# Peptides against a protein of PDB entry 4PN1, part 16

Target 1, 261 residues: chain A of PDB entry 4PN1
Amino acid sequence: KIEMNFLNKPIVPDTTKVISNFLTHYLITEPVEHVEIEAKLGTLIDLETQNRFEFPVMNETILNPEFNLRTRFESDMTASEHKYLNEFLNQAFRDSQKPGRLPFAYKHTKQVDLFYETEDNSRDKIRVSKNQSDNQVLACVKKRRVADLFLYCPNDAFDIRISISDELPVSMPSGNQQPSLTRLKDRVGYVHQEIKIDLTKTTQNDPVYDTTERHELEVEFGNIADLRDRAQKAKDGMEAPLFRRVQLFMDNVRILRREHS

## One batch from the design tools (peptide; aimed at target 1 N21 H25 F67 L149)

Design b1_p13_1_s4 (made by RFdiffusion4, then SolubleMPNN; from b1_p13_1, 4 letters changed)
Fold by OpenDDE base, seed 2:
Structure b1_p13_1_s4 (fold): chain B 261 residues (1-261), chain A 13 residues (1-13)
Amino acid sequence: as target 1 above (261 residues)
Amino acid sequence: SIILTPENDPYKV
């Protein structure tokens, strides 16, 4: 008989614990009411070199937010990288339809996001999302970035930003208001075990600058209520359910960030 | 750049 270790008990990686604690804080301790929790694939860029950040570590590392590392995060990737991930996820979807697997679901959405200034001229804008096909309003929210956690992944194609956001539902802007910005989004969302994986192509027209196209991949917790329940249990001393969910989330992220064209 | 669904992916099996 083989045992896992000398205690014959599971041990939780530090990464899982740190992320779990991070999530617990914004789910339970200082709860964000309309919380969105997502991980974006991208690149940590060293502001001094304008190259990918280099740190003296050899594997996935959560960066300590107490340190100013003089970095920025770019969530954009090349069209080639995005295409590769698209093909990869499509294949993963197909494979998951086979007997003995838990299947993916997917949804293709084309939407337009219209951004409006707030009356108080706050930094946070109102976003109205509409379906391109029928112009139906999908959402009207004011999104606020609450916190970020960055993972430096030197061995992989991408670094990771985990973000806590507050998506506050708000009333539609008045008919007299014009959007300050419009973005077209082409998105394929894949769902597996309530983890959402979104491939998004965003097109933005700027009157001053050329049309820009952004390619993003994000991984999101698809069941916040369940996650909050798990976080509450963790606060109450039973951490395992939260750890398992975070581990699943991160494993999916890890798979994706390793794939490169 | 076109995002392809599993349905319309030419590499679908």
Scores: peptide ipSAE 0.368, ipTM 0.874, DockQ to the pose 0.014
OpenDDE base, seeds 1, 3, 4, 5: peptide ipSAE 0.020, 0.366, 0.165, 0.371; ipTM 0.571, 0.874, 0.769, 0.874; seeds 1, 5 fail the geometry check

Design b1_p13_2 (made by RFdiffusion4)
Pose (drawn by RFdiffusion4):
Structure b1_p13_2 (pose): chain A 256 residues (1-205, 211-261), chain P 13 residues (1-13)
Amino acid sequence: KIEMNFLNKPIVPDTTKVISNFLTHYLITEPVEHVEIEAKLGTLIDLETQNRFEFPVMNETILNPEFNLRTRFESDMTASEHKYLNEFLNQAFRDSQKPGRLPFAYKHTKQVDLFYETEDNSRDKIRVSKNQSDNQVLACVKKRRVADLFLYCPNDAFDIRISISDELPVSMPSGNQQPSLTRLKDRVGYVHQEIKIDLTKTTQNTTERHELEVEFGNIADLRDRAQKAKDGMEAPLFRRVQLFMDNVRILRREHS
Amino acid sequence: SFILTVEQSEKWL
């Protein structure tokens, strides 16, 4: 017989607790009506060296946003790094279809992105996405970035950025208006336990941009867990962000 | 600290 600790009850990892606080704040305390919560793989770039961020730590660590670390985030990866993750996810996709497994879901989207500027002093963009096939509109949203949280991962090829955004559905722009940006987007979507794993390849109308993003697919349920956590019963919220971060961690460690 | 702690993150509660 073996116990996990001298208490024999599970304990919350420090990171899971902190991220739960970050998510509960923008879900409950200062709520965002149309919230998107996603984490992207990429590289933390030191502003002076223009290389990967160097920090005297040996494990995945959350950076305090109240400190100026002179850094920016590159949400980009090589074509090989993108293909490698594609193959790994495809293999993980088929293995989930086997007996005893909770299966993956799949959705491949070939669409066009149209970005517009706003009439306000804000730096928000109005995004219009359309099918490349029939050109029917998939979405028309005004997107505002609310908060970011950076995880430096010295043991891996990637760092993590957790973004909280606000996607408000808005009406279509006028025809007599030039879009600030127009590009193709090849999004390969995997879904497991309502956690979305998106593999995106955008083509600038040339320059290509390869990304991997992991987001909560069921916000309403997550908001409910954040409420229970504020009221004491915080175990469901912890179990949720633990699953999210563990998925993000598996994809982060996958590299040649 | 440049690293965010559990105690410091209680600000979001």

Design b1_p13_2_s1 (made by RFdiffusion4, then SolubleMPNN; from b1_p13_2 with F2P S9A W12Y)
Fold by OpenDDE base, seed 1:
Structure b1_p13_2_s1 (fold): chain B 261 residues (1-261), chain A 13 residues (1-13)
Amino acid sequence: as target 1 above (261 residues)
Amino acid sequence: SPILTVEQAEKYL
């Protein structure tokens, strides 16, 4: 006879609670209307050393946003790391197609993002996304970064930024406006249990600094309505559904951040 | 290197 613990009840890791509370705040307490919630793999850089941040902790640690640690987050990774993750996710997809598993879905998209200045000269730009093949408009949004939560992961290849954003649908810019920035995106999206993993290569042409590529991996909650429902239930005293969903999300993130060549 | 879909990657296996 084995029990989970001396109470014989499940216990929720503190990381799950902290993240759940963070999400609940922006889903329920101060709700973001068109919320996007994603985790990016990257590196916390110490602004003083320009190297990866070193903090006196030995494991995954959520950084307190009230403290200025003099860091920046770089969501870029090397081409080799990105290639490795691509191969890893492709294999995970294949394995999930086996009997008895929940299958991945995937989608390959190539799009161009056009950024336009707003009439009010706000820092927030309008992004028009088009399919590269037929120039069909996929989205026109004004994205506002609302909040970030950083996880320092000293034992893994990557640190994590969880971001809350507001993606407000807006009207297309006037035909006379020219984009201030153009980015090409090559993206493969893997969806498993309504959690979306996006592997993205972004190309940006700079007239001065030549063409730059960015390699990113993002994990996103694919069902915001469900997540909001779970968060509401948590506010009402039933936390388990939210905790389970956050745990699933974070386990996927943890798998990915451990993988490297 | 370009991003490869599952089908594309299988061609290189």
Scores: peptide ipSAE 0.315, ipTM 0.852, DockQ to the pose 0.014
OpenDDE base, seeds 2, 3, 4, 5: peptide ipSAE 0.013, 0.307, 0.014, 0.154; ipTM 0.457, 0.843, 0.397, 0.774; seed 5 fails the geometry check

Design b1_p13_2_s2 (made by RFdiffusion4, then SolubleMPNN; from b1_p13_2, 4 letters changed)
Fold by OpenDDE base, seed 3:
Structure b1_p13_2_s2 (fold): chain B 261 residues (1-261), chain A 13 residues (1-13)
Amino acid sequence: as target 1 above (261 residues)
Amino acid sequence: SVILTVEQAKKYL
């Protein structure tokens, strides 16, 4: 018989442990009430060179948030890269519909996001999302970025930012308030095993800088309640369920970031 | 670049 290792037991990758611990902190230790947990594909840019960050590592590595590496994260990709990923995911969707597979769910959404200033002049804006077709309100939230975890991926097309956000439902702004910013979003969403993968094209009209377009890919935990339960179990000494879920999430991210146009 | 639906993508495959 072939054994996995000298203990003949599965071993958890260090990346999985680090991410699991990071998530557990914001799920259980200092719990974010309306938590959103997502990974974005993008590029770590060195602020000095304005090129992709170079770190003396040869594989996927989590950057320590305690260190100022003088980087910024660009959560954007080229139109061609985005198109390629769209085609790739469309094919993955089709393949998953075959017998013996777990199927993707698919949703295409065109929405407008309207951003409003808060009465308290907080940095966090109220975002009202509406369907473009019928102007139906989809959501009204105040989103606060809580924490980020960056993965430098020298062997892949993209680096990764995992973000913890608090997406607080709030009441609609007063009818007399005008939005300070509007963004059009064309989003295709794929859901597989409660992991959400979104391709989003965002268009923003700026009177000064003209129309800007962004192409983003996001991977999100679709079942926060389950994830929180797993994190609680991990705190209680049973880590395996959390590790499995994080591993699934990261494997999906790894698949996507390796794809090239 | 336009994001293609699954149905739209089928036309190009």
Scores: peptide ipSAE 0.032, ipTM 0.531, DockQ to the pose 0.014
OpenDDE base, seeds 1, 2, 4, 5: peptide ipSAE 0.024, 0.024, 0.007, 0.020; ipTM 0.591, 0.455, 0.356, 0.510; seed 2 fails the geometry check

Design b1_p13_2_s3 (made by RFdiffusion4, then SolubleMPNN; from b1_p13_2 with F2V S9A W12Y)
Fold by OpenDDE base, seed 3:
Structure b1_p13_2_s3 (fold): chain B 261 residues (1-261), chain A 13 residues (1-13)
Amino acid sequence: as target 1 above (261 residues)
Amino acid sequence: SVILTVEQAEKYL
């Protein structure tokens, strides 16, 4: 019989461990109550060169957040790249409907996000999301970015930002308040094994800078309760369930970031 | 570039 290694046991990639520890911190150690955990495809830009960041590594690597690498992350892609990924995911959806596969779920949403200033002048704005078709309120939240973890992926089309956010449900702004910013979002969402993959086209009208359009791809953990349970088990010494879930998440991310037009 | 639904994409395949 062929064995996997000299222990004949599965080995966990170091990336999986690092990410798992990162998630466990914000799920269990310093728990974020209304946590959102997502990965965005984009590009690490070197602030000095304004080109893609170059680091002396040859494969996927997690950047240490303790170091200021003088980078910014651009969570955007070209329209052509976005279209390609859309077509790719559409095909993946179709293929998953075949017998013997676990099917994707699919949802297309068009929404408007209205951003309001908070009374306390906090940096965090209140976001009211509404359906474009009927103006029904979908959500009203105050989103706070808690932490980021960046993956430099020299062999792939995109780098990755994994973000921990707190999406606090809040009451609707007073009817007399005007939004400081509005964004139109056209989102197609794919869900497979409780991992959400969203392609989003965002249009923002700026009176000064004209209309800007963004094309984003996000991968999100769709079952936070399960993930938190897995993280708790990991803290209790049983890491395998968490590692498996993180591995699934990262494999989906890896598939997507390797795709390019 | 317009984001296509699965149904819309099938029209182009």
Scores: peptide ipSAE 0.019, ipTM 0.479, DockQ to the pose 0.014
OpenDDE base, seeds 1, 2, 4, 5: peptide ipSAE 0.008, 0.007, 0.016, 0.014; ipTM 0.489, 0.455, 0.454, 0.453; seed 1 fails the geometry check

Design b1_p13_2_s4 (made by RFdiffusion4, then SolubleMPNN; from b1_p13_2, 4 letters changed)
Fold by OpenDDE base, seed 5:
Structure b1_p13_2_s4 (fold): chain B 261 residues (1-261), chain A 13 residues (1-13)
Amino acid sequence: as target 1 above (261 residues)
Amino acid sequence: SPILTVEQAQKYL
């Protein structure tokens, strides 16, 4: 007979605990009402070198937000990297359709995002999302970034930003308002065990700059109600359900950030 | 190049 350790009990990785506590804060302690929780793949850029940040650690490391490391996060990747991830996820989708597996759900969406200034000249713009095929309004929201948690991943192709956002539903701008910015989004979404993985190509026409295309991959908690319930249980002394869910989320993120062309 | 959808990818299998 073998045992897991000298207590014969599972041990929760510290990374899982730190992230769980971070999430619990914005789910329960200071709850964000319309919370979105996502991880984006990208690169921590050292503002001094303009290269990828280098920190004297050898593995996945949550950066302490109390320290100003003079970094920026670029939630972008090359077209080839994005293509590789697209192919990878398509294959993962196909493999999940096999007997004995839990299948991915899949959705392809082409939308236009229209950004409008608010009457109060607030920093946050109103985003109206429309389906490109029928021009139906998909959403009208004011999105506020609440908090970020950065993971430096020296062994992987990408670093990670976990973000807490508040997506406040708002009324449509008046018909007299013109958008200040428009973005075309081509998005494929893959959902597995209520974890949503989105590949997005965003095209933006800037009046000052040439048309730019951005390639993004994000991983989102697809069931916030369940996550909030788990977080509440954690506050009540039962942490295991939350830890398991966070571990699942992070394992998916870890798979994706290791993939590269 | 556009995103390759699952449906499109299946045509190449």
Scores: peptide ipSAE 0.305, ipTM 0.842, DockQ to the pose 0.014
OpenDDE base, seeds 1, 2, 3, 4: peptide ipSAE 0.183, 0.301, 0.269, 0.005; ipTM 0.788, 0.837, 0.823, 0.392

Design b1_p13_3 (made by RFdiffusion4)
Pose (drawn by RFdiffusion4):
Structure b1_p13_3 (pose): chain A 256 residues (1-205, 211-261), chain P 13 residues (1-13)
Amino acid sequence: KIEMNFLNKPIVPDTTKVISNFLTHYLITEPVEHVEIEAKLGTLIDLETQNRFEFPVMNETILNPEFNLRTRFESDMTASEHKYLNEFLNQAFRDSQKPGRLPFAYKHTKQVDLFYETEDNSRDKIRVSKNQSDNQVLACVKKRRVADLFLYCPNDAFDIRISISDELPVSMPSGNQQPSLTRLKDRVGYVHQEIKIDLTKTTQNTTERHELEVEFGNIADLRDRAQKAKDGMEAPLFRRVQLFMDNVRILRREHS
Amino acid sequence: SLPEDVLEEMFEP
């Protein structure tokens, strides 16, 4: 017989607790009506060296946003790194279809992105996405970035950025208006337990941009867990962000 | 903004 600790009850990892606080704040305390919560793989770049961020730590660590660390985030990866993750996810996809497993879901989207500027002093963009096939509109949203949280991961090829955005559905722009940006997007979507794993390849109308992003697919349920956490019963919220971060961690460690 | 106690739980330089 073996116990996990001298208490024999599970304890919350420090990171899971902190991220739960970050998510509860923008879900409950200062709520965002149309919230998107996603984490992207990429690289933390030191502004002076223009290389990967160096920090005297040995494990995944959350950077305090109240400190100026002179850093930016590159949400990009090579084509090989993108293909490697594609193959790994495909293999993980088929293995989930086997007996005793909770299966993956799949959705492949070939669409066009149209970005517009706003009439306000804000730096928000109005995004219009259309099918490349029939050109029917998939979405028309005004997107505002609310908050970011950076995880430096010295043991891995990638760092993590957790973004909280606000996607408000808005009406279509006028025809007599030039879009600030137009590009193709090849999005390969995997879904497991309502956690979305998106593999995107955008083509600038040339330059290619390869990304991997992981987002909560069921915000309404997550908001409910955040409410219970604020009222004392915080175990469901912790179990949820633990699953999210563990998925993000698995994909982060996958590299040649 | 996040509470100060929560920010103290993060890494500081």

Design b1_p13_3_s1 (made by RFdiffusion4, then SolubleMPNN; from b1_p13_3, 8 letters changed)
Fold by OpenDDE base, seed 1:
Structure b1_p13_3_s1 (fold): chain B 261 residues (1-261), chain A 13 residues (1-13)
Amino acid sequence: as target 1 above (261 residues)
Amino acid sequence: MLPQEVLDQLYKP
């Protein structure tokens, strides 16, 4: 007979526990009402060197937010890397349509985001999202960044930022207000087991710095209600459902950050 | 149209 370990019980990786606790805090302990939870692929940049951050670790490592490591996170990649990931995900989609697999869902969206100043001149902007084809309003929200958790991934092409945000639905800005910023988003979205994977090309016109294009890959929890229920169970002493969902999420992230052109 | 046939690229080939 073969056993899993000397206790013959499943063990949860420490990374899963740390992330689960982080999520539980903002789902249950200090609950964010309209929470968005996403991981973005990018690069931790050392502010002193302006190069990728180097830390004396040899694998995926969650950085302690209590320490100022003098880094910034660049949520961007090259067009070639982004193209490669698009091809990779398209192939993964095709493979998932085979018998015996759970299929991906797919959606291609083109939207414009209009950012407006708030009446109180707060740092948080109102974002109006519209469909580019018919100008229909998709959303009007005030997004607040609540917390970030950074993963340094020395063996992979990308580092990871997990972000907790509050997306408060708000009324449309007055007709007399002009947007302070406009962004065009071209997004292909993949959903597998309620985990959303989005590849987004963002074009921003800047009158001073010309047009800039960003290339982002984000992984999001698509079922927040389920995640909150799992977090509540974890708080109540039954951690396994939350750990399983976080493990699934992180495995998807790990697959993606290992892919490179 | 099959779902796989709906797939497109953000980039030109």
Scores: peptide ipSAE 0.389, ipTM 0.869, DockQ to the pose 0.014
OpenDDE base, seeds 2, 3, 4, 5: peptide ipSAE 0.027, 0.051, 0.160, 0.026; ipTM 0.705, 0.638, 0.774, 0.625; seed 3 fails the geometry check

Design b1_p13_3_s2 (made by RFdiffusion4, then SolubleMPNN; from b1_p13_3, 8 letters changed)
Fold by OpenDDE base, seed 4:
Structure b1_p13_3_s2 (fold): chain B 261 residues (1-261), chain A 13 residues (1-13)
Amino acid sequence: as target 1 above (261 residues)
Amino acid sequence: SLPQEWLDQLYHP
């Protein structure tokens, strides 16, 4: 008989524990009411060199937020990389429709995001999202970034930012208010086991800087209530359900960040 | 979930 290890029990990778603890803090300890938890693929850039950050590690590494590494995170990729990921995910979707698999769900959304200044001159803007086809309001929120956790991934095409955000539903801006910024989003969304994967092409027209295009891939926990329940159980001494969910999330992220054209 | 043939590309040739 083969055993897993000398204890014959599952062992949880340290990465999973660290991320789980990070999530538990903002789910349970200091709970964010309207929490969004997502990972974005991108590049950690060294502010001094303006090149990809280099750290003396040989594998996926969670950066300690207590240290100012003088980096910025660019949640963008080339059009070629983005196209490749689109094709890759489409194939993954198709393969998941086969017998014996758990299927992906798929949705294509074209929306416009309108950003408005708040009446209280808050730093956070109100975002109104509308469907481009029928102008239906999809959401009206004020999003606040609460915390970030960065993963440096030297062996992969992308680094990762895991973000905790508060997406507060708010009332629509007054009819007389003009948006300060408008963005067009073309998004294809995939859902597998309640993990959301979105590819988004964002077009922004700037009168000063001309038209810019951004290419983003994000992975999001699609069932926050379940995740919160798992986190609560973890606080109560039963960590396994949370660890399993975080492991699933991270495995999906790891698959995606390794893919490149 | 949409049928396979309904998958759209973000990038068109």
Scores: peptide ipSAE 0.133, ipTM 0.774, DockQ to the pose 0.014
OpenDDE base, seeds 1, 2, 3, 5: peptide ipSAE 0.037, 0.026, 0.099, 0.036; ipTM 0.680, 0.624, 0.741, 0.594

Design b1_p13_3_s3 (made by RFdiffusion4, then SolubleMPNN; from b1_p13_3, 8 letters changed)
Fold by OpenDDE base, seed 5:
Structure b1_p13_3_s3 (fold): chain B 261 residues (1-261), chain A 13 residues (1-13)
Amino acid sequence: as target 1 above (261 residues)
Amino acid sequence: MLPQEVLNQLYKP
């Protein structure tokens, strides 16, 4: 008979615990009301070298936010990398449709994001999202970044930023206001077990600079209510449901960050 | 298998 370990019980990786605690803080302890929790693939850039950050670790490492490492996070990737990930996810989608698997759902959306300045000159802009096909308003929100957790991944193509955001629904700007910024988004969203994976190609027209294209991959918790329930249970001493959900999320992130052309 | 035509593609082949 084989046992898991000398206790014959599952053990939770430290990474899972750290992330779970981070999430619990913003779900339960200091709850964000309209919370969005996402991981972005990107690169930690060393501000001194302008190259990818080098840290004396050999594997996935959560960076301590108390330390200023003089880094920035670039959530962009090349068009080639983004294309590869799109193809990869499409294959994963196809494979998930096979008998005995849990299927992906997918959605392709083209939208326009219009950014408006707020009357209070707050740093946060109002974002109006519209469907490009019918100009229907999809959302009107003020998004505030609450916290970030960075994972340095020396063995993978990408580093990870896990972000907590507050997406506050707000009223539409007055009809007389002009947007300060317009972004075109071409987004393919995949959902598997309520984990949402978005590939987004963003085109921004700058009046001064050439049109810039950005390529992002985001992984999001698709069921915040469930996650909050799990976090509450964890706070009450039942951690296993939260740990399982965080592990699922991170495993999906780990799959994606390893993929490159 | 879902036809390739149904797959979401951000980039033209």
Scores: peptide ipSAE 0.234, ipTM 0.815, DockQ to the pose 0.014
OpenDDE base, seeds 1, 2, 3, 4: peptide ipSAE 0.199, 0.167, 0.108, 0.229; ipTM 0.789, 0.776, 0.729, 0.816; seed 1 fails the geometry check

Design b1_p13_3_s4 (made by RFdiffusion4, then SolubleMPNN; from b1_p13_3, 8 letters changed)
Fold by OpenDDE base, seed 4:
Structure b1_p13_3_s4 (fold): chain B 261 residues (1-261), chain A 13 residues (1-13)
Amino acid sequence: as target 1 above (261 residues)
Amino acid sequence: SLPQEWLDQLYQP
């Protein structure tokens, strides 16, 4: 008989615990009402060198937010990398349709995001998202970044930012208000076991600046209610369900960040 | 801009 370890019990990786605690804080302890929890693939940039951050660690490491590391996170990748990930996810989708697998769901969305200033000129803007084909309003929200957790991943193509955001539904801006910024988004979304994976090409036209393009990959918890329930159970002493969900999320992230063209 | 090949690789049901 083979046992898992000398206790013959599951053991939770420290990374899972740290992330779980981070999530629990913003789900339960100081609950964000309209919480969005996502991980973005990108690069931690050292502000001193303007190159990828280097830290004396040899594997995936959650950076302590209490330390000023003089870094910025670039949630972008090259077109080639983005293309590769698209191909990779398409293949994963196809493979998941086979008998005995849990299938991916797929959605392709082309939308325009219109950003409006708030009445109080607050830092947070109102985002109106519309479908490009029929101008149907998809969402109208004010998104506020609440917290970030950064993972330095020296062995992988990308570093990770896990973000807690508050996406507050708000009323549409007044009809006479003009958007301060417009972004076109071409998004392909994959959902597997309620984990959302989105590849997004964002195009922004600025009259002053040339057209800028961004290529993003994000992984999001697709069932916040379930996650909150799991977090509550964790606070009540039953941590396993939360750990399992976080482990699933992180395993998906780990798969993706290892892929490169 | 993204190469056309990227768009062509999108799943097209």
Scores: peptide ipSAE 0.060, ipTM 0.598, DockQ to the pose 0.014
OpenDDE base, seeds 1, 2, 3, 5: peptide ipSAE 0.032, 0.036, 0.024, 0.041; ipTM 0.692, 0.546, 0.602, 0.660

Design b1_p13_4 (made by RFdiffusion4)
Pose (drawn by RFdiffusion4):
Structure b1_p13_4 (pose): chain A 256 residues (1-205, 211-261), chain P 13 residues (1-13)
Amino acid sequence: KIEMNFLNKPIVPDTTKVISNFLTHYLITEPVEHVEIEAKLGTLIDLETQNRFEFPVMNETILNPEFNLRTRFESDMTASEHKYLNEFLNQAFRDSQKPGRLPFAYKHTKQVDLFYETEDNSRDKIRVSKNQSDNQVLACVKKRRVADLFLYCPNDAFDIRISISDELPVSMPSGNQQPSLTRLKDRVGYVHQEIKIDLTKTTQNTTERHELEVEFGNIADLRDRAQKAKDGMEAPLFRRVQLFMDNVRILRREHS
Amino acid sequence: SRILTVAQSEKWL
């Protein structure tokens, strides 16, 4: 017989607790009506060296946003790194279809992105996405970035950025208006336990941009867990962000 | 500290 600790009850990892606080704040305390919560793989770039961020730590660590670390985030990866993750996810996709497993879901989207500027002093963009096939509109949203949280991962090829955005559905722009940006987007979507894993390849109208993003697919349920956590019963919220971060961690460690 | 702690993150509660 073996116990996990001298208490024999599970304990919350420090990171899971902190991220739960970050998510509960923008879900409950200062709520965002149309919230998107996603984490992107990429690289933390030191502004002076224009290389990967160097920090005297040996494990995955959350950076305090109240400190100026002179750093930006490159949400990009090579074509090989993108293909490697594609193959790994495909293999993980088929293995989930086997007996005893909770299966993956799949959705491949070939669409066009149209970005517009706003009439306000804000730096928000109005995004219009359309099918490349029939050109029917998939979405028309005004997107505002609310908060970011950076995880430096010295043991891996990637760092993590957790973004909290606000996607408000808005009406279509006028025809007599030039879009600030127009590009193709090849999004390969995997879904497991309502956690979305998106593999995107955008083509600038040339420059290519390869990304991997992991987001909560069921916000309403997550908001409910955040409420219970504020009221004491915080175990469901912890179990949720633990699953999210562990998925993000598995994809982060996958590299040649 | 430049590293975020559980105690520092209580501000978001």

